# Peptides against a protein of PDB entry 6GMG: the designs that were tried, part 28

Target 1, 331 residues: chain A of PDB entry 6GMG
Amino acid sequence: DSDDRVTPPAEPLDRMPDPYRPSYGRAETVVNNYIRKWQQVYSHRDGRKQQMTEEQREWLSYGCVGVTWVNSGQYPTNRLAFASFDEDRFKNELKNGRPRSGETRAEFEGRVAKESFDEEKGFQRAREVASVMNRALENAHDESAYLDNLKKELANGNDALRNEDARSPFYSALRNTPSFKERNGGNHDPSRMKAVIYSKHFWSGQDRSSSADKRKYGDPDAFRPAPGTGLVDMSRDRNIPRSPTSPGEGFVNFDYGWFGAQTEADADKTVWTHGNHYHAPNGSLGAMHVYESKFRNWSEGYSDFDRGAYVITFIPKSWNTAPDKVKQGWP

## One batch from the design tools (peptide; aimed at target 1 D3 G250 F251 Y278)

Design b2_p8_3_s2 (made by RFdiffusion4, then SolubleMPNN; from b2_p8_3, 4 letters changed)
Fold by OpenDDE base, seed 2:
Structure b2_p8_3_s2 (fold): chain B 331 residues (1-331), chain A 8 residues (1-8)
Amino acid sequence: as target 1 above (331 residues)
Amino acid sequence: IDTRYVYS
């Protein structure tokens, strides 16, 4: 449990980071050093760097979710999530494929479902939608104008999202963003906001009323994107980890990766920032580490998870937590 | 809350 979680101490505003450590294609550092980098690179409000506040440091200390938390300004709600699922591949593999030696039917189906998700296409869909949203935000000075712009953009692109309900996460996401309402944030002005992206990895088999097999090996039907829109209903995600398949085995509830608003066209070159666990420098887990991973490293995920969603939220343009370019590591 | 150690 997180009883031994500690909030990292403040770092001097002008303290430069120590070099990051290369780690299997990633750049890795301890959380304290990430705070230093964050203050130099991402902390800027209205062009002025800021010391990470105690509140922000506390958010960050929660681990992988903390990285997304501190950079997005709010705890992830995950309501506006996208993915890509190849239904034809799934059906074909179920029909023509065979379980591996020793693999149960449930395990086979879970694996096939997992493999039928396309992380890159899911990410691209989120980027596409974020781009549309950003265009809609650009000249909108109230929510009504934003929504009108958004609908027009969607109509022009013949996007299925145009059919979403006004109360859907897609249309309500902006108004439900705390920083949009803040005086020093959006101040209720959409043109002061921009869309940003983060990703969540989680387990599909979270339904406690379902079979034990689904909880152990995945629910092949859960958390699939809706055709056309790519939207994933995340309402069933309650941060329940995969059930153990053997005695003593344990899995983690989720992983979060921060992308922001990078403009790098090549998905493989995009940088994702994430943490390993909550900060426990005096505990068994040790200090929290922060990783800056390329997309291939991030999207690979872990056996703990069989779903990846790409989520859109909003931050003020005055924040620099989502710059156009993210440099991996330090220097 | 992330309570895991992520392996490289």
Scores: peptide ipSAE 0.066, ipTM 0.823, DockQ to the pose 0.292
OpenDDE base, seeds 1, 3, 4, 5: peptide ipSAE 0.059, 0.062, 0.057, 0.062; ipTM 0.821, 0.825, 0.820, 0.825

Design b2_p8_3_s3 (made by RFdiffusion4, then SolubleMPNN; from b2_p8_3, 3 letters changed)
Fold by OpenDDE base, seed 5:
Structure b2_p8_3_s3 (fold): chain B 331 residues (1-331), chain A 8 residues (1-8)
Amino acid sequence: as target 1 above (331 residues)
Amino acid sequence: VDTRYYYS
């Protein structure tokens, strides 16, 4: 747990950030300096710069999830998640490939499954759906109008999402967004909201009733997207980390990256914001750092994880936590 | 609330 977690102190509203430092294609800074940048760039409500509140600073202090939390306005629920999986590649590699030297069969299958996910196509699917949602939101002044618009858009594109149940995460996501119902947020007006995207990295082998091999090397069948829609059932993601394969080995439960609503068409040029761990300046982990990574750096992930999902949620248009363009680092 | 314990 985070017993030694500390909430970063408040930063003066007009304090400018110190320069970020480059790190393997990323821009990196300490959490307090990110707060300074956040206040200058992302804090605006109705065009007015805001100081990050104590509550927001506390959210942020939780690490990678904290970055998504403070920018989306709610703790991630991950219900509306998308990915892309190449079934043909998976089957072909299992059939024609073989374990590497020293690699077990279970390890081989887990690796092949991981490599069969296409992060770029998964991201593209989420962006496609977010665009459809944004068009449906644009002139809808109640939820009924939004849902009608959404169904029409999906029908026009012959999108399989049109067949989802009304109670599915896809159709219920807006009404379940706290900021949609807030007076200073959406105020129950869909046209005041916009779709945004974040990503989660996690481990597939979370079923405690499954084999030890699946917990150690991955479950090749877990958390695959549904054909046609690209939807991933995230209900069985319980934030359980990968099991150790050797004594003393340990893995992290998840990673979160914030994209927002960037309009950059080239996926490789998009910027993803994420944190390393909870803020513990006086603890063993040390101060929290925030990274702004290009898509290549983000999507590469870590050996701790074998799944990536791209999740859609909503924020008020009056917030500037998801601008059209994100500049990497400072200045 | 869960946290990440990894250094990127």
Scores: peptide ipSAE 0.075, ipTM 0.824, DockQ to the pose 0.291
OpenDDE base, seeds 1, 2, 3, 4: peptide ipSAE 0.066, 0.075, 0.065, 0.063; ipTM 0.822, 0.821, 0.815, 0.817; seeds 2, 3 fail the geometry check

Design b2_p8_3_s4 (made by RFdiffusion4, then SolubleMPNN; from b2_p8_3, 4 letters changed)
Fold by OpenDDE base, seed 4:
Structure b2_p8_3_s4 (fold): chain B 331 residues (1-331), chain A 8 residues (1-8)
Amino acid sequence: as target 1 above (331 residues)
Amino acid sequence: VDTRYVYS
């Protein structure tokens, strides 16, 4: 529960951050200091630096999801999610591989499925799609024009997404974005919006009607991307954590990482921002910390999770929460 | 709710 969650206090607009600390290849700081950095670097609306509002600080206080929340402007819905899964590798390993010593069959299958996902390829797919969307947005001044542009772009690239239903999250994502409809946001003008990316790590074995083994070791068939499109049906993700495999063991429900719209071509050099837990400075968990990780550090994930998805959403171009270049740490 | 603890 989050009964001891606290909203971080306001930070003066011109207060500079303290230096970040190195942490296992990441840059790490306490949430209050991240707010200071955020105000200096990411807070700009129409070129004007802004103090993080109480509402935004409250969003941020929820932990890893809070980082994505404050930067995207909405709680993640995760509807437009991409991943990459190697079906041939999965089938081959199941057929020819062997469980490790002491590994159950279910554990083996779950592990093989997890290892058959490629985080980098999933990320690249999302970036590819985001680029297509951005081209479609660029000169579109209404949703109809955007959709027409999008279909043309997909046709030119022979992309399987061109076959998606009009009701698909792929086509409905823009209209379902609150900031698109806001007067000071998109104002219903697609050309004022840009596609951004965040990532979610979660557990595949969430079906309570399935076997205990699937809940403990993963469901090999769950949350796979559709062939061709890379789209993942996230409708069954209910933020249910992995079931304990031993007494006293516990797992977390999810992890979120914010990428935004960085233009760095080398995936390994991209920066991902995420939090460790909700802010509880007077509780057992302690103060929330924010990490800025390179892709290698982010994509490594934790044993709590066996799925990674890369999600596309939209923000106004007037926001600076998703700059072309992100600098890790401070200064 | 995110209750994960990652130590630095």
Scores: peptide ipSAE 0.069, ipTM 0.819, DockQ to the pose 0.251
OpenDDE base, seeds 1, 2, 3, 5: peptide ipSAE 0.051, 0.066, 0.067, 0.067; ipTM 0.789, 0.814, 0.818, 0.823; seeds 1, 2 fail the geometry check

Design b2_p8_4 (made by RFdiffusion4; failed a check: a repeat of another design)
Pose (drawn by RFdiffusion4):
Structure b2_p8_4 (pose): chain A 331 residues (1-331), chain P 8 residues (1-8)
Amino acid sequence: as target 1 above (331 residues)
Amino acid sequence: SFLDYHKL
């Protein structure tokens, strides 16, 4: 009867996954089967396939956060985040629009703020920034050379990110990556690392001391990107879900989607990997399923979340959890 | 109501 979280069993390294295909832009498989796929195409360490460890299987079993946790080797911090927001559209639709049939002004403002975000440009911004970071660390063998290379290209590119504080989440992103300091990972050598991207969907009204309206309908001033840089301050994100509007209405607090480092230029053809909930086949929610969605399917989101952040972190180049190509389903 | 999908 227990809806307790269980860890999926170990899958032999030779066991191939059951076949599955995408339907209307999304593919799904039970977590036990995804582990088989992951071991075949994502588990490589210096080109050698590996079995998903007991620890990794335990991380994965937590739900949507599990895929990102496993692929990055770290519970997601969301420290370096980017988004796009049309300030002019937001200000215009507030002073020119009106609430629809059955909206409080707080609900109208919350929705307009939500629709003013552009997740394609937000992902695109994280893409170009990650590319600058990767070029900066290509031939840099110490952090100082990496930071010099990073600032040089940002200044020449007139990117407002050049003026970020030396201890900001942006400039400290590489040094604060645990695998960067590990001897078997980056070993303090930026050339052995790679920037990767994952996404987080979450709710804006997370201040418990704020009005109920913001908790139920959103805080338009919350989690807006800074101008010029597009950085989103994720420090006030506390994994607090949207408050219900009527009794019995349940919301999920966040969703994580793994992009990695795919080379596909078409943002709509990129694949994003995420799970539906924690693993509990003997319980109420059932077994965890891993979803592989095209970008538009992922960025469609749900009413649970009115905010999207595209996050940059680093993994060692020796890993294969962020390959150039990601294929939905199997084979 | 809250949907605790993560048990974190």

Design b2_p8_4_s1 (made by RFdiffusion4, then SolubleMPNN; from b2_p8_4, 3 letters changed)
Fold by OpenDDE base, seed 5:
Formats: C-alpha cells, sequence, structure tokens
Structure b2_p8_4_s1 (fold): chain B 331 residues (1-331), chain A 8 residues (1-8)
C-alpha cells in the first residue's frame, strides 16, 4: 500500500550524477540521482544510452523491488531460488546450545535456524548455476539446443540439478522470461540471453495456520534448500512480514538486492544495489534512496528477515543492466 | 498486485 507513492520525474540523458554519500560502508544517493547514474552506466541497449522510460521510473519507484524490476525488465517471480543451509550446525547448536537470558525456546530455535544459513555459499551456488546456464546459452540458437547443452553440462559435473523435472523452474525459467520472446530481446534465441542474479530477504514464519511463536520468531523448517541442488521452494512466500513481538512494532515484507552478472571472483568485493522504500517525496517516508552495498553489507540483512535466497533470471545480452564490472558510488 | 517496501 503506497497511496503517496510518486513516479520520479525524467532526468535529461546527458545529466551526470552528483556524488554519492557514504552510508554505513555503502554508497547512498536519492532515487533521482540513481536514475542519472543508471542512464550513464546501465541504460545501454545495443551500445546506446537510453533515457529511463516513464514505465521504468514507475517500476523503480516501488523501492528495493523496483531496483531489481527495472534492471531485470520484469517483476521478480523468485521461482529459481538458491540457498545454503548447514544442517549439522543447526542440529549441533540445538542440541548443545542454550537460549540466551530471557530468550524463549521458540526464539532460540528461530535464531539458530537463521544463523545456520550461509549467505556466501548460497550466493556461490547461484553463481555456479548461472555459469553453467551461460555456457549452455552461448551457442544455442533454440530452446531445445539450450536444454540439451544444459543437461550435458550438468551430467559432466555430476550436478543433482540434472534430475529436475523438465517442467521445473530450473528448466522452464528461460522460456518463461518475457524478454526472451521479444523481437528486440532474445527473439527466441538463447545465445542472445544471459543469466543474472538478484537476492531476496524475507520472513520464514508466513504460515497463518502455524503457531504465533513461528510468526514472531521464525519457522525453523521453512524455506530450506533441497539437498544436492540448493533449490528453495518459494511457493509459500506470500510477502507476509514478521509478526510484531511488542505493541507498535512493525516489520517490512521483503528486501531485494541486484547483483546482475558481475565477474568479480571475491564475493566480498561484489556490489549489490537496493532501495530503502517506495518514493514518497511529499509523504512521511520521504524520497526513495538507493544503496550500493558490498556483499557483507547486503548479506547482513535486517531483523525483519530470517531468510535469504539468491535467484536466477535472464536478460538480453544487449542490455547493460548487468555489466561484468560494477563500480560502487559516483564518481 | 505489485508490492513495495515501506522502510529501511
Amino acid sequence: as target 1 above (331 residues)
Amino acid sequence: AVLDIHKL
């Protein structure tokens, strides 16, 4: 609900950004200035800068999800999601650990589950899979060729994803990407597409039929990756926020961070772009701000969330919204 | 429906 949301105005194509400001190890700017940077750096189609359209500015105005939306070209579906969960750590901590002073058993279990997710390994898995997909795309001129290549790559690596159903989100992701079918996008040619990554933070305790404790402190069993594949079943994610633990407390429904297709091998040096809230320059929330965070700053998340997933989607190679190198801030 | 984030 954002009745006071406003679409940012158009920025001249030649307008350069103002300098970003440091913010808790991040680079921060107002959304209008991000549009300027986006037009200079990320807007290119077939090597030519583009002014951000009214539609794209409208998408962007929705906050963190808007950053991923404008750069991926579609609203996030989150179907092809990966994570890493240390089951042994979880079991050992539950067995040998103890609640903190004043911590309930449910709160302890929720915290231990949250801490048993490894964000770096989850991100690494998504990058590994994206790399396999990109190799399968590279010289495939129809979907059949892409799928054949993908199966061969997975077989060669003895990857458990080779056993996924043909209709699974893993194999169907490309054909379900609108830009793949567009004449000026993929034009049904897989070799014109590339895999990209974004991340979603969300709450595990979304089941309204579960206990109040799970809604307040997390559901330790929810949204775990499947062994071998790392796939997370996101079907139960309904964008429901954490339940308040005290009167007047409120939590946000989700956070999204855009990575794209950076080639930096060191995860700690990768840059994640995200927004704080919908753009409401005349409302109580104020103007939307955009952050460019290092992986540590992104993956730390907020108390609003106890799950993170790394999601793969596709964009045309002709777009520059996912360059191999991303520079934090401006200049 | 398109959903937004309300803080951060």
Scores: peptide ipSAE 0.090, ipTM 0.831, DockQ to the pose 0.200
OpenDDE base, seeds 1, 2, 3, 4: peptide ipSAE 0.083, 0.085, 0.083, 0.089; ipTM 0.833, 0.839, 0.835, 0.829; seeds 1, 2, 3 fail the geometry check

Design b2_p8_4_s2 (made by RFdiffusion4, then SolubleMPNN; from b2_p8_4, 3 letters changed)
Fold by OpenDDE base, seed 2:
Structure b2_p8_4_s2 (fold): chain B 331 residues (1-331), chain A 8 residues (1-8)
Amino acid sequence: as target 1 above (331 residues)
Amino acid sequence: EVLDVHKL
């Protein structure tokens, strides 16, 4: 924790946002202005605008993860994560490719592994699963009915997820969602909930018992999706950053992007909301900024990260933090 | 909870 993190002040409920500004194909604003937008657009509970609470503002102040936190209602647990990995591409490049000039073998393997992930297919898989889950939720008034519906949907599609254990993150995700149990949330009624998606970028080489090369250049075998399901075991993600490859180099632990439940079929037109860092207006990092990026801008990521996961969680349908359509920027 | 420390 940084001692210079500050909770943004409350914004009047009726205060309209200032215009966002373009930033490298994204729409950008300071966190205080995002709060204004959030209150106008995303704050609705049962159709009524809400002022962002002090607790929510505190969550938001944590940076990129704070954007996902405030919109999902819980700190990301990343339990139900999906990705897509091209094993054939990976094997072919390892076999027939060669390290670039000055590239070590470990660096080469790490790069090839990174490049073998398909962000678009990973996102598509998460959307597919979220759609299945939403159908299972629609008329289910208890968890048992939801699970039965889910199994039927999976069987109908011959989806490998049907073989997951009953205690797997896939089947347990709903019951483990705090807002599902809340009286003003799902109230234990699955039909009051909907699946939503966020994404996390992180480093594969987090195992401290592994080689230094894996920590510097990536672990080619880490955080791969399971064949058929696309599920990624995120249990080894402990928010450990990439190790420096040169003196003075430093990397950060993660990036989070909020998608929610947009219905835009074209992935490239979807909007992802994320932050640059925790809010430290009086510190060296400065004020937190919020970005609304198109998928291409989001999925490009940073050199700090060699993995992307697309995570499913749930929010009450009465919340407007995950609308069908998200407009980039303001106005 | 862990905070975001990177800068864009």
Scores: peptide ipSAE 0.286, ipTM 0.888, DockQ to the pose 0.196
OpenDDE base, seeds 1, 3, 4, 5: peptide ipSAE 0.355, 0.259, 0.306, 0.238; ipTM 0.899, 0.884, 0.892, 0.879; seeds 1, 4 fail the geometry check

Design b2_p8_4_s3 (made by RFdiffusion4, then SolubleMPNN; from b2_p8_4, 3 letters changed)
Fold by OpenDDE base, seed 2:
Structure b2_p8_4_s3 (fold): chain B 331 residues (1-331), chain A 8 residues (1-8)
Amino acid sequence: as target 1 above (331 residues)
Amino acid sequence: AVLDVHKL
């Protein structure tokens, strides 16, 4: 129950963050201190620091999704999602592999499917596409020009995304971004926008009409990327957690990690910002903590999830929520 | 509806 969720109080604009704490190779802090860092580093609009608004603090208070929400400017829609799946590995392991001791066939198949996803390649694909989009945005002053540029870029690269429908999430993503339409955002000018990336971890076995085994151990066929494009159909993701395998077991519905638009070429050096849970300082969960993790720590995920997707959205270039370089922790 | 996340 989110009934004990609290919006973090405002932090003075000039208040510097306290040092972050090391946590399993991550940098960790309480949400209030992240707000301080955010105001110093990420809050800039047109080069000017901004206090995190009450609305933004409310968004942030929702936990991991709140971190992505406040930095992207919208609740994640997850429409333009990418992943990488090794079909040959999957088929080979199913054929030649064996269930572990005590592992059911369904559990084995679910595990093999999970292990057949390549998080690094999925992330790389999203970065490649974001780069193409950014080139298409750069000199486009209307949506038509952007779309024309995008098609040309895709044709030059012989990218399968060129065959996507005009109404697909790929081509419609920009026009469906609220900040693109905002006067103080893109103002309908694509050249004022940039592509950014976040990641979502979630459970594959969400279909209530499926077998109990799929809900418990994963649906091996669900949320696979389309060949060639790497696009994942996220329409069936309804934030349903993994079903318990034993009495008293419970799983989280999702995790979100914010990457933005870092230019670091080495995936392992990229920083992902995420939260542990909604902010409940007076509740059983306690205060929300924010983590800045390296890609390795982020991509490992949790047993709660068997899918990872890398999602592209857009923010105004005037925002500093997605800088080229992200420093882990403070100072 | 906006959904929050629970403890990780």
Scores: peptide ipSAE 0.074, ipTM 0.820, DockQ to the pose 0.185
OpenDDE base, seeds 1, 3, 4, 5: peptide ipSAE 0.070, 0.067, 0.070, 0.073; ipTM 0.819, 0.823, 0.817, 0.819; seed 3 fails the geometry check

Design b2_p8_4_s4 (made by RFdiffusion4, then SolubleMPNN; from b2_p8_4, 3 letters changed)
Fold by OpenDDE base, seed 2:
Order: sequence, then structure tokens, then C-alpha cells
Structure b2_p8_4_s4 (fold): chain B 331 residues (1-331), chain A 8 residues (1-8)
Amino acid sequence: as target 1 above (331 residues)
Amino acid sequence: AILDIHKL
């Protein structure tokens, strides 16, 4: 399927981007032009612009996941994921609601479950946790100090995450970050790292042992956040797309959106960077396009997906892939 | 395996 994927060519370091174009409230450009923007804005290591390497361009060429990949420095593992689910809404709608005309019971339940997730609250939870982590990182010069700081912060806030196991994705996330261990990255110094956020959209009905209805219309019980923590068990996410509901219908496996570490308090003003598909300029899909979307545009998602998760990872502070402020488009 | 996204 990816046989037509091509790594975008190198762009000269000093080449300025062409203007982005508006597209449904988003700013859109071709991948090569995003590389130009990336080199001007996000490429900095220790304050110095860098040309996007061949490896980074190859990562980027994989589409939406490539945007998160190149900016986070690693392929998304999605282990530290957060969401918000309104259980009362779900139960009430199941009890008092009715299937729409022509809607099956399974379709109704899947839809109600999807609608019971609150993307904004999920995002806010991830931001809250990232802030706690950043405070814990700030003056920690080894992992032990980081973990102690983190536990203290959580205790002070009476956060349920304090009860997570030491080997949980929450506590192990930093040590499992390659850039933390890299000499030119964190160099095993937590204070050189910062928490960043990306989002993944995916399908709940991935269990091949489940009913066909769940695979077609969603699994209402899958990928719910744990009460108190907001943590989502992503272990069952195997990048399996929604099953077709009609002949010829096909769905994509996931979508990824990069947020980074923006400080904009208003969620609606935050910018999410994502791609449409892998780069295939000579293939049927065509060139990869990169979108910079406002939160509303990102969080709307697609019918391909009924789950959204907000994931925390870490990057070195010396990288500029997650600046405090992201400007939509160019100029 | 590294997975890519198809057209949205």
C-alpha cells in the first residue's frame, strides 16, 4: 500500500515557505513547503536552524503520523494517553434515547458512546498532567529526583495518578524516551526535557473476536479513560480501521495531530499540525499535504474514528519543535 | 511495523 511513498527532497535551509492556503478553517500546504516552514521555525537545536535530515524527511513522508514523528523525534508509542468520558451522559442517553430511523441498536450504542467523549476535557486533562510533569522536570537532574518531584506534585493536588504503579506508562514515560538518553538531547538530565502533547484519532471496534457490529459501529466499552486519572489503556489499539458498513466503503487506520507545548490557555485558539496521507507525488494519492488546524477543526475528527486520545511524551528543551506559540499558516 | 496513513 505504501509502495508509492516517496521521501520528499531536501529543501535549502534558507528557503522561505510559500504562503499557506486557507482550507475549511485550516491552513494547508504541500509537504515540501511545510519542510521549509519547519526549517525556519521548528528546526532549531540549541538556537541554531537545522536542515531537515533525510531521516526526518522520511519520517515526515508517512503522513499525519509523520508530522508527530518528526516533531517528537520518535514514532508515537501512545502509551501515556488521556481522555474524558461522561458516563452519566452515556447511561442516560442509552436509557432515554432512541435509535434514529434506520439506526441499529449497535449503531446507536456506538454513536452514543462516541458522543459521550469530551475532547476538550480530555485535552485539558493532558495539559494539566503535562504541567505537573514540567514542574517535576524543572529542577530534577536525575530520574529519581524527577519521580520524587512528580509524586510530591501529585500528592499536593490529590491526583489519582499518584496511585499508578512505578512501571506504569505514566512514571516510565521519561526513561523510555530515546531523546532523554541522547547526548545531544536530555543526556539523562530531566531538567533538559519538557512534556509535549499530541493527539490520536482511532477506531474503538478493533477486537477481531468481537461482534461484526462492534467492528462496524464501534465498541461502546473500549478505550474509555480510567476514572480519576483519565488514563486510556491503548494496548488494544493495533491501528485497525473501522470495518466497512457497505460494499466499497473503506476507512483509514488513524489520524495524528501535533500540539507540542503551546501555552495558549484558550483551547479553541491552539494549533494542531497534521497530514492527510503518506507522500506519493507520483501515485494515486498524490503529494502529502500538511494542515495547521485550530482545535475545533482537529477535534471534529472523521467518521473513520470514534475515539480521540491526548498523549504526553517528552522532547529536549533545546528543540524548537514545540514552541510556546504556534502561528497558523505562513506568513 | 511502521504504518502510514491513507487519504482522509
Scores: peptide ipSAE 0.107, ipTM 0.838, DockQ to the pose 0.201
OpenDDE base, seeds 1, 3, 4, 5: peptide ipSAE 0.066, 0.092, 0.093, 0.093; ipTM 0.803, 0.844, 0.843, 0.844; seed 3 fails the geometry check

Design b2_p8_5 (made by RFdiffusion4)
Pose (drawn by RFdiffusion4):
Structure b2_p8_5 (pose): chain A 331 residues (1-331), chain P 8 residues (1-8)
Amino acid sequence: as target 1 above (331 residues)
Amino acid sequence: SFLDYFKL
C-alpha cells in the first residue's frame, strides 16, 4: 500500500532496454528501462561503460529532478540562470489589453507576464553563453586563465556579462562546481570540464508574506531577467508550488528538464529528458517514467509553472551524460 | 492541495 519512494534495482551492464518510440514529439519509458538505455549511451567514463550506481539510482528515483541530478552529479542549484522576456510586449499588453471573460486583474497581469517570456530565446541565450564559457576553458589549465579568457571574449563581444561581479553566480559558476575540484573530475583544471544546460519550470508567486492573488495567479515582477545579461535571480526560488484556486486543485511545484550539450542547431529538434514523479510502483502514483521530449513539447509547460529558467552548470569532459546527440526512444 | 511528486 505504501506510496513510499523506492530505488530501482541494479541493471546488468549487458542488459539492453526494451524498445520504445516517440509519439507526437515525446517518448516515455519506465525508469527501470531508462536505466538500461542510460547505461548503454550515457554512462561512459573515458569511453568505458558503467553500471548506474546505487547512489545514482537513488537520486534518479526522486522524479524530474533525478535525471538532472544524475547527469550533472549534483542536486541542481539553479544559481546561474537565463531567460528572455519582452518588456515592451508586457508593458503594452498591460496598458492596451483587458482581462478576458472571467479574470481578475491579478490573474490577467499574471498571465500576460507569463506569456511575455520567450523560452526559445531564453534557451538560445544560455546556448551562446555556454559556448563562450567552453571556448574560455578549452586551453585554460587554471581558473585564472579561464576567467581571463572568459572576460576577454565577453568584452570583445560587448556582452554585458563582462561587468558581472567577480563573485557573481556567473563568474563563480566553474569554481563552485563540486566536480571541478574533485581529483577524478576537473582537478582544478578548466580544460577538463564542459558547460551543460538544463531547464527548470517553476511558479513565480513564492513569497509567503505576499497577497493571496500573487500566490494563486502569479507575481509579474518576480523572476524577470535582468536587461542586457538575461540573468534570472533564482535566490528567492524556494520550491514553493502554485497555490490552489479551488479546494482539491493540486499543483506540482517544479519541473526539471535535461538538455546537456547537444550540437543540433535546431532548438526545436533538441531533446529534453525529464521524469513525471518519484518512483513508487507499489504505491499510488505508480512507477517513475522518464520522458524524452522535443523542445517545443518541453517548453509547452503546464499551468503549474509560469516561469522558465535555463541553467548552466559544468561536468567533467570524461563523462558521457551530455553527448553531442540525444536520440528519443530505443533503439 | 499540494501534489508531492518528489518526496523532497

Design b2_p8_5_s1 (made by RFdiffusion4, then SolubleMPNN; from b2_p8_5, 5 letters changed)
Fold by OpenDDE base, seed 1:
Structure b2_p8_5_s1 (fold): chain B 331 residues (1-331), chain A 8 residues (1-8)
Amino acid sequence: as target 1 above (331 residues)
Amino acid sequence: EVLDRHHL
């Protein structure tokens, strides 16, 4: 019940975090302690620490999506999403493979499709595109200059994204970012903005007009990246969970992980920040916990989800919610 | 906006 969500209280700006605790290779803490860390490390605007506002604490209280929300400054729209899918692996496994004992044909096809996605290559594609965008932003003082720079960068790299329509989320993402238009944000100056990345895990079998098998075991054709660009059409993602396959089984809607703009070249060493559920300290779910996971821990996902996407958005360079280096936990 | 309902 969403009615049991509570906004965490304010933490004094000078309050240092308590140590995080290990949890299955992750660093874990309660949401109140993450607020303390956030104020010390990520809160800076123009180099000055800020107390997390009531509005930001309310955003954060939404759970895993709240971590991305507070750090990106807007609720995720997921419009500029990337993934990597091995079509040859998928086709060959369907042709030459067989269902496991007790596995239905639909379950087999759904599993093979899930296993044909490469999370690391999807993440790398998003990082590549974010780098191109950041170069296009660097000296652009209006949107027209940004778009011209972007097209030039794509042409120089022979990138298929150069052929995207002008109305594509790829070209419209910056102008659709609220903080780009804010006086204390981008102030309509692209050079004041930078590209950042987050990830979403979700279920492919969301189409109510499809077979029950697709809703239970996945839709092998859904949410695949376009060849050449790696773009995923996220328009049909409505946060619908996987359908139960047995009595008493239940699945959840999504998971979000915040990466930001880390410069660590080794994907395995990057840190992903996410929450376990919305904050309900007096409810059945309990207090929200925040996790800082390495890429392997994040990208592994859960049986609830058979798709992952890596999404690009933008934040002002004056924000410190996406630093070059992120340290896991607190000493 | 939609809430996160999963549990880790």
Scores: peptide ipSAE 0.380, ipTM 0.921, DockQ to the pose 0.204
OpenDDE base, seeds 2, 3, 4, 5: peptide ipSAE 0.370, 0.380, 0.374, 0.367; ipTM 0.916, 0.918, 0.919, 0.918; seeds 4, 5 fail the geometry check

Design b2_p8_5_s2 (made by RFdiffusion4, then SolubleMPNN; from b2_p8_5, 5 letters changed; failed a check: a repeat of another design)
Amino acid sequence: EVLDIHHL

